# Peptides against a protein of PDB entry 6TME, part 270

Target 1, 324 residues: chain A of PDB entry 6TME
Amino acid sequence: NRLKRAYIALQAWKKAFYSDPFNTAANWVGPDVCSYKGVFCAPALDDPSVLVVAGIDLNHADIAGYLPPELGLLTDVALFHVNSNRFCGVIPKSLSKLTLMYEFDVSNNRFVGPFPTVALSWPSLKFLDIRYNDFEGKLPPEIFDKDLDAIFLNNNRFESTIPETIGKSTASVVTFAHNKFSGCIPKTIGQMKNLNEIVFIGNNLSGCLPNEIGSLNNVTVFDASSNGFVGSLPSTLSGLANVEQMDFSYNKFTGFVTDNICKLPKLSNFTFSYNFFNGEAQSCVPGSSQEKQFDDTSNCLQNRPNQKSAKECLPVVSRPVDCS
Target 2, 324 residues: chain A of PDB entry 6TME as posed
Amino acid sequence: NRLKRAYIALQAWKKAFYSDPFNTAANWVGPDVCSYKGVFCAPALDDPSVLVVAGIDLNHADIFGYLPPELGLLTDVALFHVNSNRFCGVIPKSLSKLTLMYEFDVSNNRFVGPFPTVALSWPSLKFLDIRYNDFEGKLPPEIFDKDLDAIFLNNNRFESTIPETIGKSTASVVTFAHNKFSGCIPKTIGQMKNLNEIVFIGNNLSGCLPNEIGSLNNVTVFDASSNGFVGSLPSTLSGLANVEQMDFSYNKFTGFVTDNICKLPKLSNFTFSYNFFNGEAQSCVPGSSQEKQFDDTSNCLQNRPNQKSAKECLPVVSRPVDCS

## One batch from the design tools (peptide; made by RFdiffusion4, then SolubleMPNN)

Design b2_p26_2_s3 (from b2_p26_2, 16 letters changed)
Fold by OpenDDE base, seed 5:
Structure b2_p26_2_s3 (fold): chain B 324 residues (1-324), chain A 26 residues (1-26)
Amino acid sequence: as target 1 above (324 residues)
Amino acid sequence: SKEEEEKKKYLEEKAEKEREKHLAEH
């Protein structure tokens, strides 16, 4: 009986709670699991006469605890939403049995360990949110082989390089922000045909920006701020026909910010502050447009306010990194 | 299927909300 298996799983999970401030699991008593708060039942896909647990929603329950291996008995779950709790430990490998998993949201918890590779085992996964945890180590390249609509990885402890497989992703939104990613942005990034938003904020990324970024014609948000990027901005950025928000602040960029970038047709906000740019086109000057906002603060620009000293600029500007 | 369409719609709505939330956090 599927509901009996669900009962075993849910009772094991209740026992794995250290704290339930809102008494969310107070009614998790008895065999009628479909009456449990945050448990949703539906007819099974393979047998409509059988009622199964199809969804879990414990969002914002502030529950402290862990995910026990018995959760692997919830084989009919397609929606698993447990964000904004205090669940700790690792994502159980037993969740590989949840072959109908469609949305997996464990964001804003206390999960640790490597990337939950069990998520890669779910053939129908469309939404993966693991942000605001303590996941660490390498991002598996296979994450981008999955047909995900969004990939939220931000605010974790992921390290190493961004996989070259990123170009295979069909995701519209990808967030890498506030991790420990290093190395260059892969040239394959230009192959992300459905990409609308990509965020690299606050990593250890370095090197030159790949020219292939200019192929991201559907991108509306491109944020590469707070990294170690060097060299000039690629001239191919003029290809970002739909970019609205662009941030390159807090890097080590040099060279000239061109008119072709600042005149991008949909550009609303372009922040390139806290770099070593030594020139900008008139169209890039803050206040030059009523429709666009620019920030050129703390560069090496002549005749602009709030720039770096010559002492700070000269060592960097005199030795620009050639990205050619 | 109808269920797939409902799931897709729900996912799209959720993805949009999550994008909005993300943008508000940055």
Scores: peptide ipSAE 0.017, ipTM 0.517, DockQ to the pose 0.061
Fold by OpenDDE base, seed 4:
Structure b2_p26_2_s3 (fold): chain B 324 residues (1-324), chain A 26 residues (1-26)
Amino acid sequence: as target 1 above (324 residues)
Amino acid sequence: SKEEEEKKKYLEEKAEKEREKHLAEH
């Protein structure tokens, strides 16, 4: 039966634990898997008279170990939450059998290897959290074909470009932060119809910002800080009617920061420090508004405090990148 | 639905926590 398969899986997993400091698996004994700590049973969707393992929650258990292939026997699992552990190795391909997977959280672990492509096989997946691991290589374009509400990729070792398929994403929250992504932000970004929050912090992204960012009418948080972006800010950013938090700090931007950006109606915080901006509108000046916070530190602005020297500015400002 | 709204809020709170961590590190 299904519970017998679950027993095999869970006993294999217990055997794969190297350390269980809170004795989480101490009660993982005998056939009654529904009594196991962190194991949750529910009536099966196809037969309400049958109990199945529907969820795993081992969050914050500090367990060291790996995920054995026998976990593929947990075919009724919809919720798999194992964050804040010390699990290592790769996500087993056998998890493709977990066709009910709805929320998959393996964040804050020691997982390695390429993107876990098994996540792409789950038809009903809504939440994917793989942040704070050592996943590497390119992001598969197909991730954005999934009907995900949130995509957490931050604090990994992902490299290469952001896929053009990003515009297909239905996610409200996407984090790319603290990876090794390179190249430009795809122009298709403006097609992310449900996007509320996007974070690019601390990558190797470069080039000009695409004008299509201004089409993100629902975005409340846009953080592109700590990258290699160049050129002027797109004038189309005036279209960000709902942006509250905007950060372009620690880039190589040049040109003038305009009134049309700084007067955005919902803008509460706009950080554009540590760039090479050579002018700003009066509405962008820190302290010009009681309702808005601005940071213009370490630019090439005249008559402002804490700016770069003329020697630092002149080589960059005199050679602006044309983004047209 | 209420469940969808609660889920959205939960996801937004998770995103906010990541931003807070970043801000604390700089």
Scores: peptide ipSAE 0.024, ipTM 0.488, DockQ to the pose 0.034
Fold by OpenDDE base, seed 1:
Structure b2_p26_2_s3 (fold): chain B 324 residues (1-324), chain A 26 residues (1-26)
Amino acid sequence: as target 1 above (324 residues)
Amino acid sequence: SKEEEEKKKYLEEKAEKEREKHLAEH
């Protein structure tokens, strides 16, 4: 009986709670699991006469505890939303049995260990949110081979390079922000055909921006701020026909910020502050447009306010990185 | 489809919230 298995799983999970401040699991008593708060039942896909546990929503429950291996008995679950709790430990490998998993949100918890590779075992997964945890190590390249609509990885402890497989991703939104990713952005990024928003904020990324970024014609948000990027902005950024928000602040960029970038047709905000740019087009000057906002603060620009000293600029500007 | 539009909106709202958090932290 599927509901009996679900009962075993849910009772094991209740026992794994260290704190339930809102008494969310107070009604988790007895065999009628479909009446449990945050448990949602639906007709089984293989037999519509059979009721199964199809979803879990414990978002914002502030529950402290862990995910026990018995959760692998919830084999009919397609939606697993447990964000904004205090769950700790690792994602159980037993969740590989949840072959119908469609949306997996464990964001804003205290999960640790490597990337939860069990997520790669789910053939129908479309949404993965693991942000605001303590996941660490390398990102498995296979994550981008999956047909995901969104990939939220931000605010973790991921390190090493971004996999070159990123170009295979069908995701519209990808966040890498506030990790420890290093190396260059892969040139394959330009192959992300469905990409609308990508965020690299607050990593250890370096090198030149790849020219292939300019192929991301559907991108509305591109944020690469707070990294170690060097060289000039690629001239191919003129290809970002739909970009609205662009941030390159807090890097080590040099060279000239061109009209072709600042005159992008949908650009509303372009921040390139806290770099070593030594020139900008008039169209890039803050206040030059009523429709666009610019920030050129703390660069090496002549005749602009709030710039770096010549002493700070000269060592960097005199040794431009060739990105060709 | 209506479902695709709702999903797109949901994803956009999630992305925006992350940007807002970053701006608030700096």
Scores: peptide ipSAE 0.019, ipTM 0.486, DockQ to the pose 0.035
Fold by OpenDDE base, seed 3:
Structure b2_p26_2_s3 (fold): chain B 324 residues (1-324), chain A 26 residues (1-26)
Amino acid sequence: as target 1 above (324 residues)
Amino acid sequence: SKEEEEKKKYLEEKAEKEREKHLAEH
């Protein structure tokens, strides 16, 4: 019964291919679905004597097509990896029947529409990669109520604010980069106890950085570059005991870059270029350390090369945003 | 292939973990 349903699903999917340049589905013929290229079978959880389709891997197949609703018949699938293809349309709601879904990678495709809310229905989901698509609209707050290890949202068309529920996330890696997110970073960010890497690059985020960022003791990568952030860097950033890569470039930050930030014990790269900083500690100066790289380019710093003109600086530096 | 064998092992390990989880939840 299960393999018959899988056969129906896979044959429907083969019919939904517009182009298969590598002939990946050439052997997708007959009832023996476990012999299909990119189809992986395993013993069923409820009956080890029954073989089921447990995984799909079509990564890098350059297949053009769509995901048909019949894929909802693959009820035993735990791994669905179809990155680096040319699949278009929407993620089928029928995938809600895939209750064993553990890793879902549809990255680097041509998917459109709102956030695929079907991903929220999977109780065991640990890995979600939807990056490099054309997903749009609001991010559902419920995404951060899930026990995900990684959340890849970058290079899409997502809009609105970052949900306050972000603080509930147990993810080690979260990427928001290259979307249209706006508003402030939520203060709840400091509650992300398992966070190692967070990337906000290339959005429309604004306001002051929350002091609660300094509570992210396990963070190794913090990138907030290419946004509209204002005010001074929080003094609490001295709490980032494990940060290695930190980027605040291409914002509207002001004030003084302190020793307590530049002397962070694991810091290897700190980029704060293309802002309106009017001072830096000696420990922040590029070339001051052999172990740390700094970039202070295009700020309002005195006696430093490649700085903004007084004409560009004065209107901003004379009216610093108070973040207190 | 070696890659297919590695993927098979990964799926088997995941199936075992899900069985353990299911047994713990009931």
Scores: peptide ipSAE 0.023, ipTM 0.628, DockQ to the pose 0.017

Design b2_p26_2_s4 (from b2_p26_2, 14 letters changed)
Fold by OpenDDE base, seed 1:
Structure b2_p26_2_s4 (fold): chain B 324 residues (1-324), chain A 26 residues (1-26)
Amino acid sequence: as target 1 above (324 residues)
Amino acid sequence: SKEEEEKKKYLEKKRKEELEKHLKEH
């Protein structure tokens, strides 16, 4: 029966624990898996008279170990939350059998290897959190074809470019922060119709910002700090009617920061420090507004404190990048 | 069952908390 399969899976997992500091699996004894700490049962969708393991929650258990292939026997699991542990290794391909997977959270662990492509096999997946691991390599373009509400990829070792398919994403939150992504932000980004928050912090992204960013009418947080972006800020950023937090700091931007950007109606914090901007509108000056916070530190601005020297500015400002 | 509903709500709440935590970090 289904519970017997679950028992096999859970016992295999218990055996795969190297350390259980809080004795979370201490009661993982016997066939009554529904009584196991962190195991949640519910009636099966196809037969309400049958109980199945529908969810796992081992968040914050500090368990060291790995995910054994026997976890593929948990075919009724829709919620798999194991964040803030010390699980290592790879995500088993056998999890492809978990066709009801809805929320998958393996964040804050020690997982390695390429992107867990098994996540792409789950037709009903809505929440994917793999942040704070050691996943590496290219991001599969197919990730953005899925109807995900949120995609958390930050604090990994992902490399290569951001796929052009990003524009197909229906996610409201996407994090790329603290990886090794390179290349340009795809122009298709403007097609992300449900996007509220996107974070690119601390990558190796470069090139000009695409004008299509200005089409992100629902975005409230846009952070592209700590990259290698060049050129001027797109004038189309004036279209970000709902942006509240915007950060372009620690890049190689040049040109003039305009009123149209600094006067965005919902803007509360705009950081453009540590660039090579050579001018700013009065509305962009820190202290110019009581409602908005600005940081213009370490640019090439005239008559502003804490700016770069002429020696640092001249080589960059004299060679403006044409993003047209 | 009531217990199952409570467990589901608990898991949903945890998801929400994780999302909120992320938002607060910015």
Scores: peptide ipSAE 0.020, ipTM 0.517, DockQ to the pose 0.059
Fold by OpenDDE base, seed 5:
Parts: structure tokens; C-alpha cells; sequence
Structure b2_p26_2_s4 (fold): chain B 324 residues (1-324), chain A 26 residues (1-26)
């Protein structure tokens, strides 16, 4: 009996709560699990006459506790949304039994341990949000082999390089921000055919930007700020026909910011402040356009306000990195 | 509540989409 299994799972979970400040689970009593707050039932896919637990939504409940292994009994769940709580521990491997998982959101919690590889076992997964946790270690390359629409990894403790398999991703939105990723952005990034938004903010990424970024024709947001990138901006960035928001601030870029970048047709905001650029086209100057906003603060530009001192600029500008 | 009803409708829609996918594959 599917509902009996669900009852066992939900009662085990209630027992695993340390604090429920809004009394969300107060009505989690008795066999009628479909009446439980945050539990949603629907007809089973294999038999429309059978009612099953199809979704969990405990978003913003501020619940403290952990996820017990008995949650693996919720085999009909397609939507699991428990963001903005205080759940701790690891994601149970028993969740591999939830083969219908479509959207998994455990963001804004206190989860720890390595990447939850159980998420890779779900064949129909389209949405993965694990941001704002304490997940650590390497990102498994296999994550980008999945047909995900969105991948949210930001604000964790992930380390190592970004997998080269990123080019296989069909996701429209990918966030790496505020982790400990290192190394270069893979050249395969240009193969992300459905990409609209990608965010690398606040990592330990380094090296030159790959020329292949210019192949991302559908990108509207590209943010690589607060890293250790070096060299000049790729000339191929002129190919970003749909980019609206672009941020390269707080890096170690050098060279000249060209007209071809600043005149991109959909560009509304371009921030390249806090670098070591030694020149910019007139079209890149803040205030040169009414339709575009630019920030050139704290570079090595001549005849511009709020620039770095010669003492700070000279050691870097005199030794430019060749990205060719 | 209204919010709960909206969530139920959302879940039903997603289940329907998944069912349609299943029917195409089999």
C-alpha cells in the first residue's frame, strides 16, 4: 500500500524534526497523509484511480531537523521543495528510490557532505537547487550529462575545477557563484546551446577566458566577477548578440576594452571595474550612452577618475599575460 | 488555502506532463 508507506516515511520525518516554529507538522497525525500540511497527493501515473503522495512543499517553514532514510518510501514523489529551513546532515542515499523526481529544491538549509550523488540517479530530473548549503568537495562531471533546465550550486563549499562536461549541459541557467572552484573555464562552454544565464561570481577561477564564450548566442547574463582571471577580454565576445548584463569586475584583466564589446546590441549593463585595463574605447566610457551603463572604476585608465595608482598598475600592466 | 490550491494545481499539471511523456515513450 503506497499511502501506508508514505505514512511511515512522514511519521519518521516528523520524529526527525528538532524544531517546528510554525507548527507546520501539527496536523501530521493519522493515516490520511493527503491532508497533511505541505503534502500533496495526485493520481498515480500507472493507475489514475490510485491516489499517491506526489509532492512535498515545506518551503519557508524554518524547520530544524534532518532527512531520515525512511523518506525513500515516498516512491511517487515528483516534486520535493524544502527550501529555507534548517535541515542538517546529508541527503539520504535511499532517495534513489524516488525515480519520478522532477524538481529537487533543498536550498537555504544546513546540509553538509559531498555533492548529493543520489540526484544523478533520477532519470527525469529537470530542476536541481542545492544552493546556500555547506556541500563540499568535487562537482561530479555527470551532473552535466543530465537534461536539466536549471542547475543552482551557488553559496556552497565546492572545490576543484569545473568539469569539461559542462558543454553537454542543456540548462538555461547555471550558477557556480560563491564556492571555491579553481582552474580555468573549460573551452567546451561554447557548446552550451540553451544557456541564457551563467554566474561564476566569487570563486578562485583563473587563467584566460576561453574564446568559445563568444559562441553563447542566447546568453543574456554573463557574470565572471570576483575571481582571478587574467589576460585580455576575448575579441569573440562581440558574438554575444543577446547579452544584457555582463560583469568582469574584481579580476586581474589587462589590455584594451574594445568598441565591439561595448556596442553589443542588447547590452544594458557592462561592469569591468577593479581590474588592470589600460585602455577603453569611447563607447565604453560611463555616460557615453543613455541606454547603456558602464563602470570603469579602479583600472589603469588614463584621464579617468577613480583609477589605481601608477605604483599599483605598473607591475601588472608591464607584464601582460599572452592568451594566444 | 488559496496558496495550497495553487500548489495542488501546479503538481497536477506536472504529473500530467510526466504522464504524457510516459505515453510517448511506451
Amino acid sequence: as target 1 above (324 residues)
Amino acid sequence: SKEEEEKKKYLEKKRKEELEKHLKEH
Scores: peptide ipSAE 0.029, ipTM 0.640, DockQ to the pose 0.018
Fold by OpenDDE base, seed 3:
Structure b2_p26_2_s4 (fold): chain B 324 residues (1-324), chain A 26 residues (1-26)
Amino acid sequence: as target 1 above (324 residues)
Amino acid sequence: SKEEEEKKKYLEKKRKEELEKHLKEH
């Protein structure tokens, strides 16, 4: 019996709670699991006359505990949302049995260990949110082979390079922010045809930006701030016809910020502060437009306020990195 | 509650989509 299995799983989970400050699981008593707070039932796909546990929503419950292996008995779950809790430990491998998993949100918890590779086993997964945890190690390249709508990885401890498979991703939103990723952005990034938002903030990324970024015609948000990028901005960035928010601040960029970038038709905010740019077009000057906001603070620009000293600029500007 | 009903409707929609996908693959 599917509901009996669900009962076993949910009771095991209740026992795995160390703290339930809002008494969320207070009504988790008896065999009627469909009445449990945060448990949602629906007709089974294979038999509409059978009721099954199809969803879990314990968002914002501030529950402390862990995910026991018995959760693998919830084989009919398509939505698993447990964000903003204090769950710790690892994601159980037994969740591989949840073959209908569609949305998996464990964000804002205390999970540790490597990337939860069990997520790769779910054939129908569309939404993966593991942000604001303590996941570490390498990002499996296979994550981008999946047909995901969104991939939220930010605020973890992931390291190593961004996989070249990123170009295979069909995701509209991808966040890498506030990890320990290193190396260059793969040239394959330009193949992400469905991409709307990508965020690289606060990593150890380096090298030149690939020219292929200019092929991201659907991107509305591109944030590469707080990294170690070098060289000039690619001229191909003029191809970002839909970009609204662009941030390259807190890097080591050099060269000239061109009209072709600053005159992008949908650009609303462009921040390129805290770099080593030695020139900018008039269209890039803060205050030059009422419709666009620019920040050119702390560069090597002549006749602009709040720039770096000549002493700081000269060693970098005199030795520009050639990205050609 | 109204919120619970909305969540149920959402689940039903998603499950239907999964079923359709499954039928296409098999």
Scores: peptide ipSAE 0.027, ipTM 0.607, DockQ to the pose 0.018
Fold by OpenDDE base, seed 2:
Structure b2_p26_2_s4 (fold): chain B 324 residues (1-324), chain A 26 residues (1-26)
Amino acid sequence: as target 1 above (324 residues)
Amino acid sequence: SKEEEEKKKYLEKKRKEELEKHLKEH
């Protein structure tokens, strides 16, 4: 009996709660699991006459505890949303039995350990949110082989490089922000044909930006701020026909910010502050446009306010990194 | 079935909410 298995799983989970401040599991009593708060039932896909647990939504319950291995008995679950809790430990490997998993959201918790590779075992997964946890180590390259619509990885402890497989991703939104990623952005990034938003904020990324970024025709948000990028901005950025928000602030960029970038047709906000740019086109000057906002603060620009001193600029500007 | 349709609507709603949350973080 599928509901009996669900009962075992849910009762094991209730026992794994250290704190339930909103008494979310107060009604988790008895065999009628479909009446449990945050538990959603639906007809089974293989037998419409059988009712099964198809979804869990415990978002914003502030529950402290862990995920017990008995959760692997919830084999019919397609939606698992438990964000904004205080769950700790690791994601159980037993969740590999949840082969119908479609949306997995464990964001805003206290999970630790490596990337939850069990997520890679789910053939129908479309949404993965693991942000605001303490996941660490390398990002598995296989994550981008998944047909995911969104990948939220931000605010973790992930290290190493961005996998070259990123170009295989069909995701519209990808966040890497506030991790410990290092190395260059892969040239394969230009192959992300469905990408609308990508965020690299606050990592240890370095090197030159790949020219292939200019192939991201559907990107509306591109944020590479607070990294260690060097060299000039690629001229191919003029290809970002739909970019609205672009941020390169807090890097080590040099060279000239061109008209072709600042005149992008959909550009509403372009921040390139806190770099070592030594020139900008008139179209890039803050206040030059009413429909576009620019920030050129703390660069090496002549005749602009709030720039770095010559002493700070000269050592960097005189030794530009060649990205060719 | 009606319940499958409700499940689909629920999933779509949750996806939208999560996307909106992401947009607010920028």
Scores: peptide ipSAE 0.019, ipTM 0.544, DockQ to the pose 0.058

